# Designs tried in a protein design run: peptides against a protein of PDB entry 1MQS. Part 78

Target 1, 223 residues: chain A of PDB entry 1MQS
Amino acid sequence: ILKMLFLNKDLNNNDNITTITDDIFNQQEIIWKVLILDIKSTATISSVLRVNDLLKAGITVHSLIKQDRSPLPDVPAIYFVSPTKENIDIIVNDLKSDKYSEFYINFTSSLPRNLLEDLAQQVSITGKSDKIKQVYDQYLDFIVTEPELFSLEISNAYLTLNDPKTTEEEITGLCANIADGLFNTVLTINSIPIIRAAKGGPAEIIAEKLGTKLRDFVINTNS

## One batch from the design tools (peptide; made by RFdiffusion4, then SolubleMPNN)

Design b2_p17_6_s2 (from b2_p17_6, 9 letters changed)
Fold by OpenDDE base, seed 4:
Structure b2_p17_6_s2 (fold): chain B 223 residues (1-223), chain A 17 residues (1-17)
Amino acid sequence: as target 1 above (223 residues)
Amino acid sequence: MDLTKELKELIEEYKKK
C-alpha cells in the first residue's frame, strides 16, 4: 500500500510505516495526490494506514470512486479500487473528462484479461492514454476490520436537530460542534473517513463542515 | 503485477483496429 501511495517507487521494506512516511515527508518535494477508493479498498486502507500516514504520503484528498468528485486537473490521482467493469468505466470517464492530471491505477486484486482488454479498448478511443502512468494489480488479502460504531456523546443532539423550534443559528452551531468532534475523532483514530451523509439535513451540513476542516488541516500542515 | 506496458501495447493494438 505504501508503495502504491508513493507511485510504486522502491521503498526500503525494513522500516516501519511511520519511519518510511517520516523519511519521505522530510524529503523536499511532496507530490500531492488524490486517492480514489471504493468501499472495499477503503476498508483496506483504514485497516493499515492512519490519516497521518496518508497525509505524509502526499494524499490531499480521498474519495469514493462512485461519489461525485470535483475535477482536479492539475493533480495526479491514485486509484485503488476493485477490478470491476464498473470501476473501469468510471476511471475511463474520469479520463475523458480530464478530471486529473495523471492516472495511477492500482487494482485491489488481479485484473482479469477481459477487463484489461476492455480498459485498453476504452482508453484507445479517448486518445488520452498518455495520462495513464501506471496500472498495477495486486493480491491484497487484508483483513478488513469490522465497522465500529461510535458516539460523540453530544447531549441531546438528535433532539435539538429535530426540534422545529431550534433556530438556524443553533443548528449551525451544533453542526459545527459535531463536525469538530468528528474531526478530532478522525485525527485520533488516524483514519481518513469517507464521509457519507443524508442529503438535505443537518448531516449534510456536518459533512460539509467536516470536509472543510479536513481540507484546511491538510493545507495548514503542508504550509 | 505491473500491467502498464501490457496495457499500453493493447491500447496501440486497438488504435490500429
Scores: peptide ipSAE 0.665, ipTM 0.964, DockQ to the pose 0.369
Fold by OpenDDE base, seed 1:
Structure b2_p17_6_s2 (fold): chain B 223 residues (1-223), chain A 17 residues (1-17)
Amino acid sequence: as target 1 above (223 residues)
Amino acid sequence: MDLTKELKELIEEYKKK
């Protein structure tokens, strides 16, 4: 799962989640991205990852695939969903509508050949195959435990960013909370990472808030 | 499993049709 969140880069699986995320956070550029889930994969993510892990991986927001999601044309997206015809059709529709800048598709189980061909056929018609950067399957090769309550609550907060009914104040507040989390992480690791934020979405807001916090901290520490 | 290459190849095949 962590490998997926880091766009399927090679990770040392012998280290714990915290060590891996800390090392990557300290040494590599953070790319802000959106995570698209279904009901099944939401339970998986909630059981394995903490909010801090998602933040360190550059996940600024996550949403359900069947929910109405706001367009973020300058933001890369990670899909982690079941290999179904319905999900494929939604992904292709998102591609057609230029909903995101790049598409990293990860299926929870094995993708049947017929569905792979269907995906290919539909994408070929769009003329936007260049936006699909990766396709993986069989990610759920482990037993998922029940999600912790706190993880579910946080998930709801992130879903709010993609709800068209969410107010500007709510979005701003949530972005501030995320920026606080990132700030605390930066202080803990005693290293300032290179942060890449997509324009026109929550990632930009978060990056701006984080930048301000870091600047303020540096000024106060040198005083 | 990484299906990226296979997908890209299939896409090109469909474009030629």
Scores: peptide ipSAE 0.662, ipTM 0.965, DockQ to the pose 0.327
Fold by OpenDDE base, seed 3:
Structure b2_p17_6_s2 (fold): chain B 223 residues (1-223), chain A 17 residues (1-17)
Amino acid sequence: as target 1 above (223 residues)
Amino acid sequence: MDLTKELKELIEEYKKK
């Protein structure tokens, strides 16, 4: 989340939120930004960040995407919203109206190909593609319920994993999705976990997949 | 995932259409 607030710049992983914000504050002129959220992302941010953290990150104002927002044509905007047709239409409308100077778009989950194409098509008509600086997806594939408890909000995961009619391929696919979500969670928290899982079930499969992803990431980051 | 490049490419494709 902090990475997003700093326009997806690489932040040194070893520093506390306070140290990171202080270092950035001291090294670079704070770029003031608007943060655009939806209901889901608001809940997530509220669970992880304090108001003071937003201010230190240069967030001058935050608003819901569906709310009427005043134009700030000289201020860059960070969108952190669900990848829906409705949200895309609103973003494009904001672009058309020159509501902000720059657009940094971060979708909370995976952006479907059809929606990516729709976004591209709509933006192409506006002639303002230069104002879109970044587009990210899969930024937050989990919901923080408690500091140590996360939900990936995968529909019917328990039923699928326990249904005797579920194929091995389906189980493997679901486990991969869960592992991806957990991996993203780890990256968001900026801490390498000790993985613990029950033996003999899907949890072990997930743990193995997650372990592999983490190892690969560490190797690639240290190279 | 960073989709910026892909989006920009798609936008250019639609502009040519």
Scores: peptide ipSAE 0.666, ipTM 0.966, DockQ to the pose 0.585
Fold by OpenDDE base, seed 5:
Structure b2_p17_6_s2 (fold): chain B 223 residues (1-223), chain A 17 residues (1-17)
Amino acid sequence: as target 1 above (223 residues)
Amino acid sequence: MDLTKELKELIEEYKKK
């Protein structure tokens, strides 16, 4: 998330959020930006960052993508929204109307190929492709519901994992997806957790997979 | 993943159609 707020520039990974924001605030010229969110991404952002963190990242204003927003043609915009046809259409409409100076688009999860092609097709008609500076997709589909408790909101995960008809392959696949989500969450909050899981079930599988990912990451970043 | 390059390439392809 911080990387996104700084237009996907490389950040020093060893610093906490406060240190990163302070260092950038003190050393670099602040680029003031607008942050465009949806309901889902608002929950994600609020779980990870404080209002002061957004301000330190140069976010002057944040608003919902479906909200009527005033044009700021001289201000760059960061979109952090779900990869949906509706959101793509709104972004393209904002592009057509020259609502912002530059467009930095970040999808909250993987962008399907068909939607990427749709975005490309629509933008091609506008003649304003130069205003789109970046497009990223990522897996940051999590919500903190209370301190030290969060959900990935994976559809039917609980039902699938507890259905006796679910195959081992399906369980393994779902556990891998959950582990990926947890891993991305850990990276987002920039804190390495102590993993605890119940033994003898899917939670143990997830914990093992997550542990492996974290170990690999630590090795690769310290190298 | 950074999709910027891929998007730009697709945009150019659609402009040629």
Scores: peptide ipSAE 0.670, ipTM 0.965, DockQ to the pose 0.568

Design b2_p17_6_s3 (from b2_p17_6, 7 letters changed)
Fold by OpenDDE base, seed 5:
Structure b2_p17_6_s3 (fold): chain B 223 residues (1-223), chain A 17 residues (1-17)
Amino acid sequence: as target 1 above (223 residues)
Amino acid sequence: MDLTEELKKLIEKYKKE
């Protein structure tokens, strides 16, 4: 999330959120930006960052994508929204209307190929593709409900994992997705967890996958 | 994942279409 707020520039991974924001605030010129969210991403952001953190990251204003927003043609915009047809249409409409100077688009989860092509097709018609500076997708669909407790909002995950008709392949795939989500969450909060999981079930599979990802990450970052 | 380059490529494809 912090990386996104700083236009996906490389950040020092060893610092906590406060240190990172303070260092950037003190050493770099602040680029003021607008942050466009949806309901899901608002929950995600609020779970990880405080209002002061957003301000330190140069976010001058944040609003919902479906809300009527005033044009700020001289201000770059960061979109952090779900990969949906509706959101894509709104972004393209904002592009057409020159609502912002630059567009940095970050999807909260993986962008399907068909939606990527739809976005491309619509943008091609506008003639304003130069204003789109970045497009990223990621998996940051989590909500912190209380200190040291958070949830990944993966649709039907509980039902799928507990359905006796679910195949091993489906379980493995879902566990991989959950592990990816947890991994991204860990990176977002910049804290390496101690992993505890019940043995003999999907939780163990997830824990193993997450552990592997974390170990690989530590090795790669210390290299 | 960074989709910027892929998007730009697709945009150019659709412009020619």
Scores: peptide ipSAE 0.664, ipTM 0.963, DockQ to the pose 0.571
Fold by OpenDDE base, seed 1:
Structure b2_p17_6_s3 (fold): chain B 223 residues (1-223), chain A 17 residues (1-17)
Amino acid sequence: as target 1 above (223 residues)
Amino acid sequence: MDLTEELKKLIEKYKKE
């Protein structure tokens, strides 16, 4: 799962989640991205990852695939969903509508050949195949435990960012909370990472807030 | 499993059709 969140880069699986995320956070550029889930994968993510893990991986927001999601044309997206015809159709529709800048598709289980063919055929018609950067399957090779309550609550907060009914104040507040989390992480690891934030979305807001916090901290520490 | 290359291959196949 962590590998997926880091766009399927090679990770040392012998280290714990915290060590891996810390190392990557300290040594590599953070790319802000959106995570698209379904009900099943949401349970998986909630059971395995903490909010801090998602933040360190550059996940600024996550949403359900069947929910109405705001377009973020300058933001890369990670899909982690079941290999179904319905989900494929939604992904293709998102591609057609230029909902995101790049598409990293990860299916929870094995993708049947017929569905792979269907995906290919639909994508070929769109003329936007260049936006699909990766396709993986069979990610859920472990038993998913019941998600913890705190993880579910955090998930709801992130979903709020993609709800068109969410107010500007709510978005701002949530972005501030995320920025606080990132700031605390930076202080803990005693290293300032290079951060890339997509323009026109929550990632940009978070990056700006984080930048301000870091600048303020540096000023206060040197004084 | 990484299906990226296979997908790209299939996409090109359908484009030529």
Scores: peptide ipSAE 0.656, ipTM 0.962, DockQ to the pose 0.327
Fold by OpenDDE base, seed 3:
Structure b2_p17_6_s3 (fold): chain B 223 residues (1-223), chain A 17 residues (1-17)
Amino acid sequence: as target 1 above (223 residues)
Amino acid sequence: MDLTEELKKLIEKYKKE
């Protein structure tokens, strides 16, 4: 995902996100970009990156592909979306309208040949093929569940929460991490959810932490 | 997979059509 945010440059995978972003920040001028997501990709990004990580990667604005977006003709855009006819049509429309200066397109899964052909055909008509700088597919290798369901992909979360040997501190830490992931998801989707959680378990702890984070955020943005 | 070159090739094909 970080690789995508840095326009698919080779990054050292052994380094922490913070180290990578700091190194790039120190070595190169930050290129500010717009990040265009869909519901599925939003969940994925939110599971891995913090808001500060996006900023350090040069993401100035992020939006859903289906939302009305303001033109930023002098700003390059990174698309990270599902390979669907609908998304392709929207991208082409954005291209036609000169919504952004450059287009870096990353499809979450494999792009079918017919859709690749369709994209090519539509772009050929626009005469603006030079604005498309990159096209990638198969960016996500995990199984996409139902659109309304997503996982933060935290390793061994269930096992950790249900292991009697797990300390209270470890549970609290894990719940905090989950809450952070959910918080980032909310910010990316740009909507405040109704939080529902079962009482008396880790879900309640997570809900409380998330609620606090959201409240703090709203207070800080309105001040 | 990087599809950039393939896409560019296809675009040129359709322009000639």
Scores: peptide ipSAE 0.655, ipTM 0.963, DockQ to the pose 0.367
Fold by OpenDDE base, seed 4:
Structure b2_p17_6_s3 (fold): chain B 223 residues (1-223), chain A 17 residues (1-17)
Amino acid sequence: as target 1 above (223 residues)
Amino acid sequence: MDLTEELKKLIEKYKKE
């Protein structure tokens, strides 16, 4: 996984993850990348790496492949996803739309020949094969940690957010507090979150705030 | 396994098709 995050450069396997990331991070040239995951690979990444590890590897943002993602045409992307027709189609669509500058594709398991052919066929039509820098498949048998449910134990959060008498200022303030709590939790558990929130409500506000905090943290640590 | 070269080869094949 670390090798993948460093664009499959040779890494000294004798060092632990922390040592490797520290050594690389201390080296002046961090290439910032986007990490595209699916549900399965998210679990894998979360089980092996901590948020800090991803940051040190130059991962600025991570997203689910099926989620709407903002174009980052100047940023290289690492795909770490299951070898499925659906994922291949999405990758090709991302390629067509110039969503990223470069594409480093890593399948979580072996890519069947038929899917490789399909990928090739689709890419051939796009005329953008030059943007695909690497394609890897691998056999990853990682133990996925069980999902954990936790609470921030914020008093009366649900009530406050659902009370029609609550002012916008109060809602925004509470959402900020929740986002702070989540941010701290993320840092504490060293888990890279995939943020999912219902649209049109406080959850979306919280998600946005959390996203901003995470981005700011990345920026500040990179500086 | 690194499939990059194989993919590139296949892409070229399909372009000629």
Scores: peptide ipSAE 0.661, ipTM 0.962, DockQ to the pose 0.367

Design b2_p17_6_s4 (from b2_p17_6, 7 letters changed)
Fold by OpenDDE base, seed 3:
Structure b2_p17_6_s4 (fold): chain B 223 residues (1-223), chain A 17 residues (1-17)
Amino acid sequence: as target 1 above (223 residues)
Amino acid sequence: MDLTNELKELIEKYKKE
């Protein structure tokens, strides 16, 4: 995912996100970019990256592909979306309208041949193929079976929460991490959710932490 | 997978069509 945000440059996978972003920040001028997501990719990014990580990667604006977006003709765009006919049509329309200066397209899963052909055909008509700088697919290593359900991909979360040997501090820490992931998801989709959680368990702790984060954010933004 | 070159080739093919 970080590789994508840095226009698919080779990154050392063994380094922490902070180290990678700091190194790039110190070595090169930050190129500010727009990040275009869909629901599936939003969940994925939110599970891995913090808001500060996006900023350090040069993401100035992020939005959903299906939302109305303001034109930024002098700003390059990174698309990270599902390989669907609908998304391809939207990308082509964005290209036609000169919505962005450059197009870096990253499909979340494998792009079918028929859709690749369709994309090529549509772009050929626009005469703006030079604006497409990169096209990648198969960025996600997992399949979301239910579009309305996503995982934060936190390793052993269930086991940790249900292990009697787990300390209260560890549970609290894990809940905080989960809340952070959910918070990032909310910010990415630009909507405040209704929070529902079972009472008397870790879910309630997470809900409370998330609620606090959202409240603090709203207060700080309106400030 | 990087599909950039493949896409560019296909675009050129369709332009000639």
Scores: peptide ipSAE 0.656, ipTM 0.964, DockQ to the pose 0.367
Fold by OpenDDE base, seed 5:
Structure b2_p17_6_s4 (fold): chain B 223 residues (1-223), chain A 17 residues (1-17)
Amino acid sequence: as target 1 above (223 residues)
Amino acid sequence: MDLTNELKELIEKYKKE
């Protein structure tokens, strides 16, 4: 999975996930990418990686393949989805619409020959085969827990927050919006979470803002 | 498995069709 997130570059398999992500984060400029998942692959990713791991791998946003996604024509996309006709059609449509700059396609299981040929046929018609950089199929044997993963669907949040051209006011504003969204989600599910965030970045700011909102809410409701 | 080359070959085949 980590190899996939780093565009199938060779990684040292003897190191733990944290060490690998830290080393890459410190040594090279992060290439920001979009991660596109389906329900099955979301469960797989959630069982193996933390949100902070995705951030360190340069994932600016992750979304479900069937969801409406904003175009990011200058950002490469990693697809990690089931090998189905439906998913292939969506990928081809994304290609046609120039939704992303480059396409790295990873199927969660073996791709049948008929679907490979279908993908090839559809791509041949688009004239945009050069944008497809990699296609992999994989065999994944992971323990899938029952994780609940959700997104606020804020486009380019991580990219914007890490752009050196972004002003402090813009960062503060975006963090406040994210905290508001998370707060509303917490109220909707009626459960107070344990907040975990990476230190020294926007995630910490968001966590602090969310914590304050939750504390204020609890005090006001018990008062 | 890396299917990139196989896909590229198939794409070229269909372009000629």
Scores: peptide ipSAE 0.661, ipTM 0.962, DockQ to the pose 0.325
Fold by OpenDDE base, seed 4:
Order: sequence, then structure tokens, then C-alpha cells
Structure b2_p17_6_s4 (fold): chain B 223 residues (1-223), chain A 17 residues (1-17)
Amino acid sequence: as target 1 above (223 residues)
Amino acid sequence: MDLTNELKELIEKYKKE
């Protein structure tokens, strides 16, 4: 996984993850990248790495492949996703749309020949094969950690958010507080967050705020 | 496994078809 994050460069495997990332980070040779995951690979990454590890590896943003992602045409992207037709189609669409500057594709398991050919066929039509820098498949058998449930222990949050008498300002304020709490939690536990929220409610507001905070943090860290 | 070269070759093949 670390090799993947460093664009499959050879790394010294004698050191632990922290030591490796620290050493690389200190060398000031960090290439900032976007990491695109799916549900399975998210679990895998989360089981072996922490947010700090990703940051030290130059991962500025990570998102799910099926999520709407903002174009970052000047940023290389690492895909770490399951070898499925659906994912291949999405990758090709991202390629077509020039969503990223370079594409480093890593499949979480072996890529069947038919899918490789499909990928090739689709890419051939785009005329943008030069943007694909690497394609890897691998056999990853990682133990995924069980999800943990936690609470921010914000009193009356549910009541406030569901009270029709609550003003928009109050909701916004509470959402901000929740987002702050989540952000702090992320930093504290060094988790790799994938933000999921119901649309059209406070959860979406919280998700957006949290996303912004995370992005800002990364920007500030990179500066 | 590194499939980069194989992919590139296949891409070229399909471009010719």
C-alpha cells in the first residue's frame, strides 16, 4: 500500500509505516496526489493507515470513486479500487473529462483479462492514454478492522436539529459545532474519514463543513 | 503485478482496429 501511495517506488520494508512516511516526508520529495477509493479499498486503507500517514504520503484528498469529485486537472490521481467493470468505466470517464493530470491505477485484486482489454479498448477511444502512467493489480488480503461507533456527546443535538422551532442560525451553529467535533475526532483518532450524509438535512450541512475543515487543514499543512 | 506495458500494448492494438 505504501508503495502504491508513493507511485510504486521501492521502499525499505524494514521500517514501520511511521518511520517510512516520516523519512520520506522529511526529504521534501512529496508529490501531492488524490486518492480514489471504493468501499472495499477504503476499509483496507483504514485498516493499515491513518490520516497522518496519507498526508505524509502526499495524499491531499481522498474520495470514493462513485462520489462526485471536483476536477483537479493539475493533480495526479491514485486509484485504488476493485477490478470491476463499473470502476473501469468511471476511471475512463474521469480520464475523458481530464479530471486529473495523471492516472495511477491500482486494482485491489487481480484484473481479469477481459476487463484489461475493456479498459484498453475504452482508453484507446479517448486518445488520452498518455495520462495513464501506471496500472497495477495485486492480491491484498488485509484484515479489515471493525467499524466503531462513537458519540460526540453533544447534548440535545438530536432534539435541536429536529425541533421545528429551531432557527436556521441555531441549526447552522450546531452543525458547525458537530463538524468541529468530528474534525477533532478525526485528528485525534487519526482515522481516514469517508463522509456519508443524508441529503437535504443537517447531516449534509455537517458533511460539507467537515469536508471544508479537512481540506483547509490539508492546505495549511501543505503551505 | 505491473500491467502498464500490457495495457499500453493493448491500447495500441485497439487503436489500429
Scores: peptide ipSAE 0.660, ipTM 0.962, DockQ to the pose 0.371
Fold by OpenDDE base, seed 1:
Structure b2_p17_6_s4 (fold): chain B 223 residues (1-223), chain A 17 residues (1-17)
Amino acid sequence: as target 1 above (223 residues)
Amino acid sequence: MDLTNELKELIEKYKKE
């Protein structure tokens, strides 16, 4: 999430959220941005970040995507919303109306190909594709249900992994996606977990993938 | 995942159509 707020720039993740925000706030020119959220992303951000953290990240205002928002044509906008047709239409409308200077679009989960194509088609008509600076997806792969309990929003994962008709490639792909989700969860919580998984199944594969990702991340951030 | 380049490519494709 912090990476998103800093326009997906590389951050030194060895520090806590406060230290990171303080360092960036004090040492770098702050780019003031508008943060556009939906209900789901609002809940997530509120659980992880404080208002002061947003301010230190250069977020001057945050609003819901469905709310009437005043145009700020000289201010870049970060969208952090669900990948839905409705949200895409709103983003495109905002683009058409020159509501913001730049558009950094971050979808909370995986963007389906059909919606990506729809977005592309609509943007192509506007002639304002240059204003779209970034498009990311899969930022929020988990739901916080309890302070110490997280669930990944992956439909029918158990069924897919246990269906004998599922191909090895599909299993591998799903395991990778789950590992990515868990990895993102770890980064969001800023706590390295002890990984426990049953042996001889998909859980072990996921655990290994997650472990590798975490190790790589730690090495890259410490180098 | 970074979809920026993919989106840009698709946009260009649709502009030509």
Scores: peptide ipSAE 0.661, ipTM 0.965, DockQ to the pose 0.511

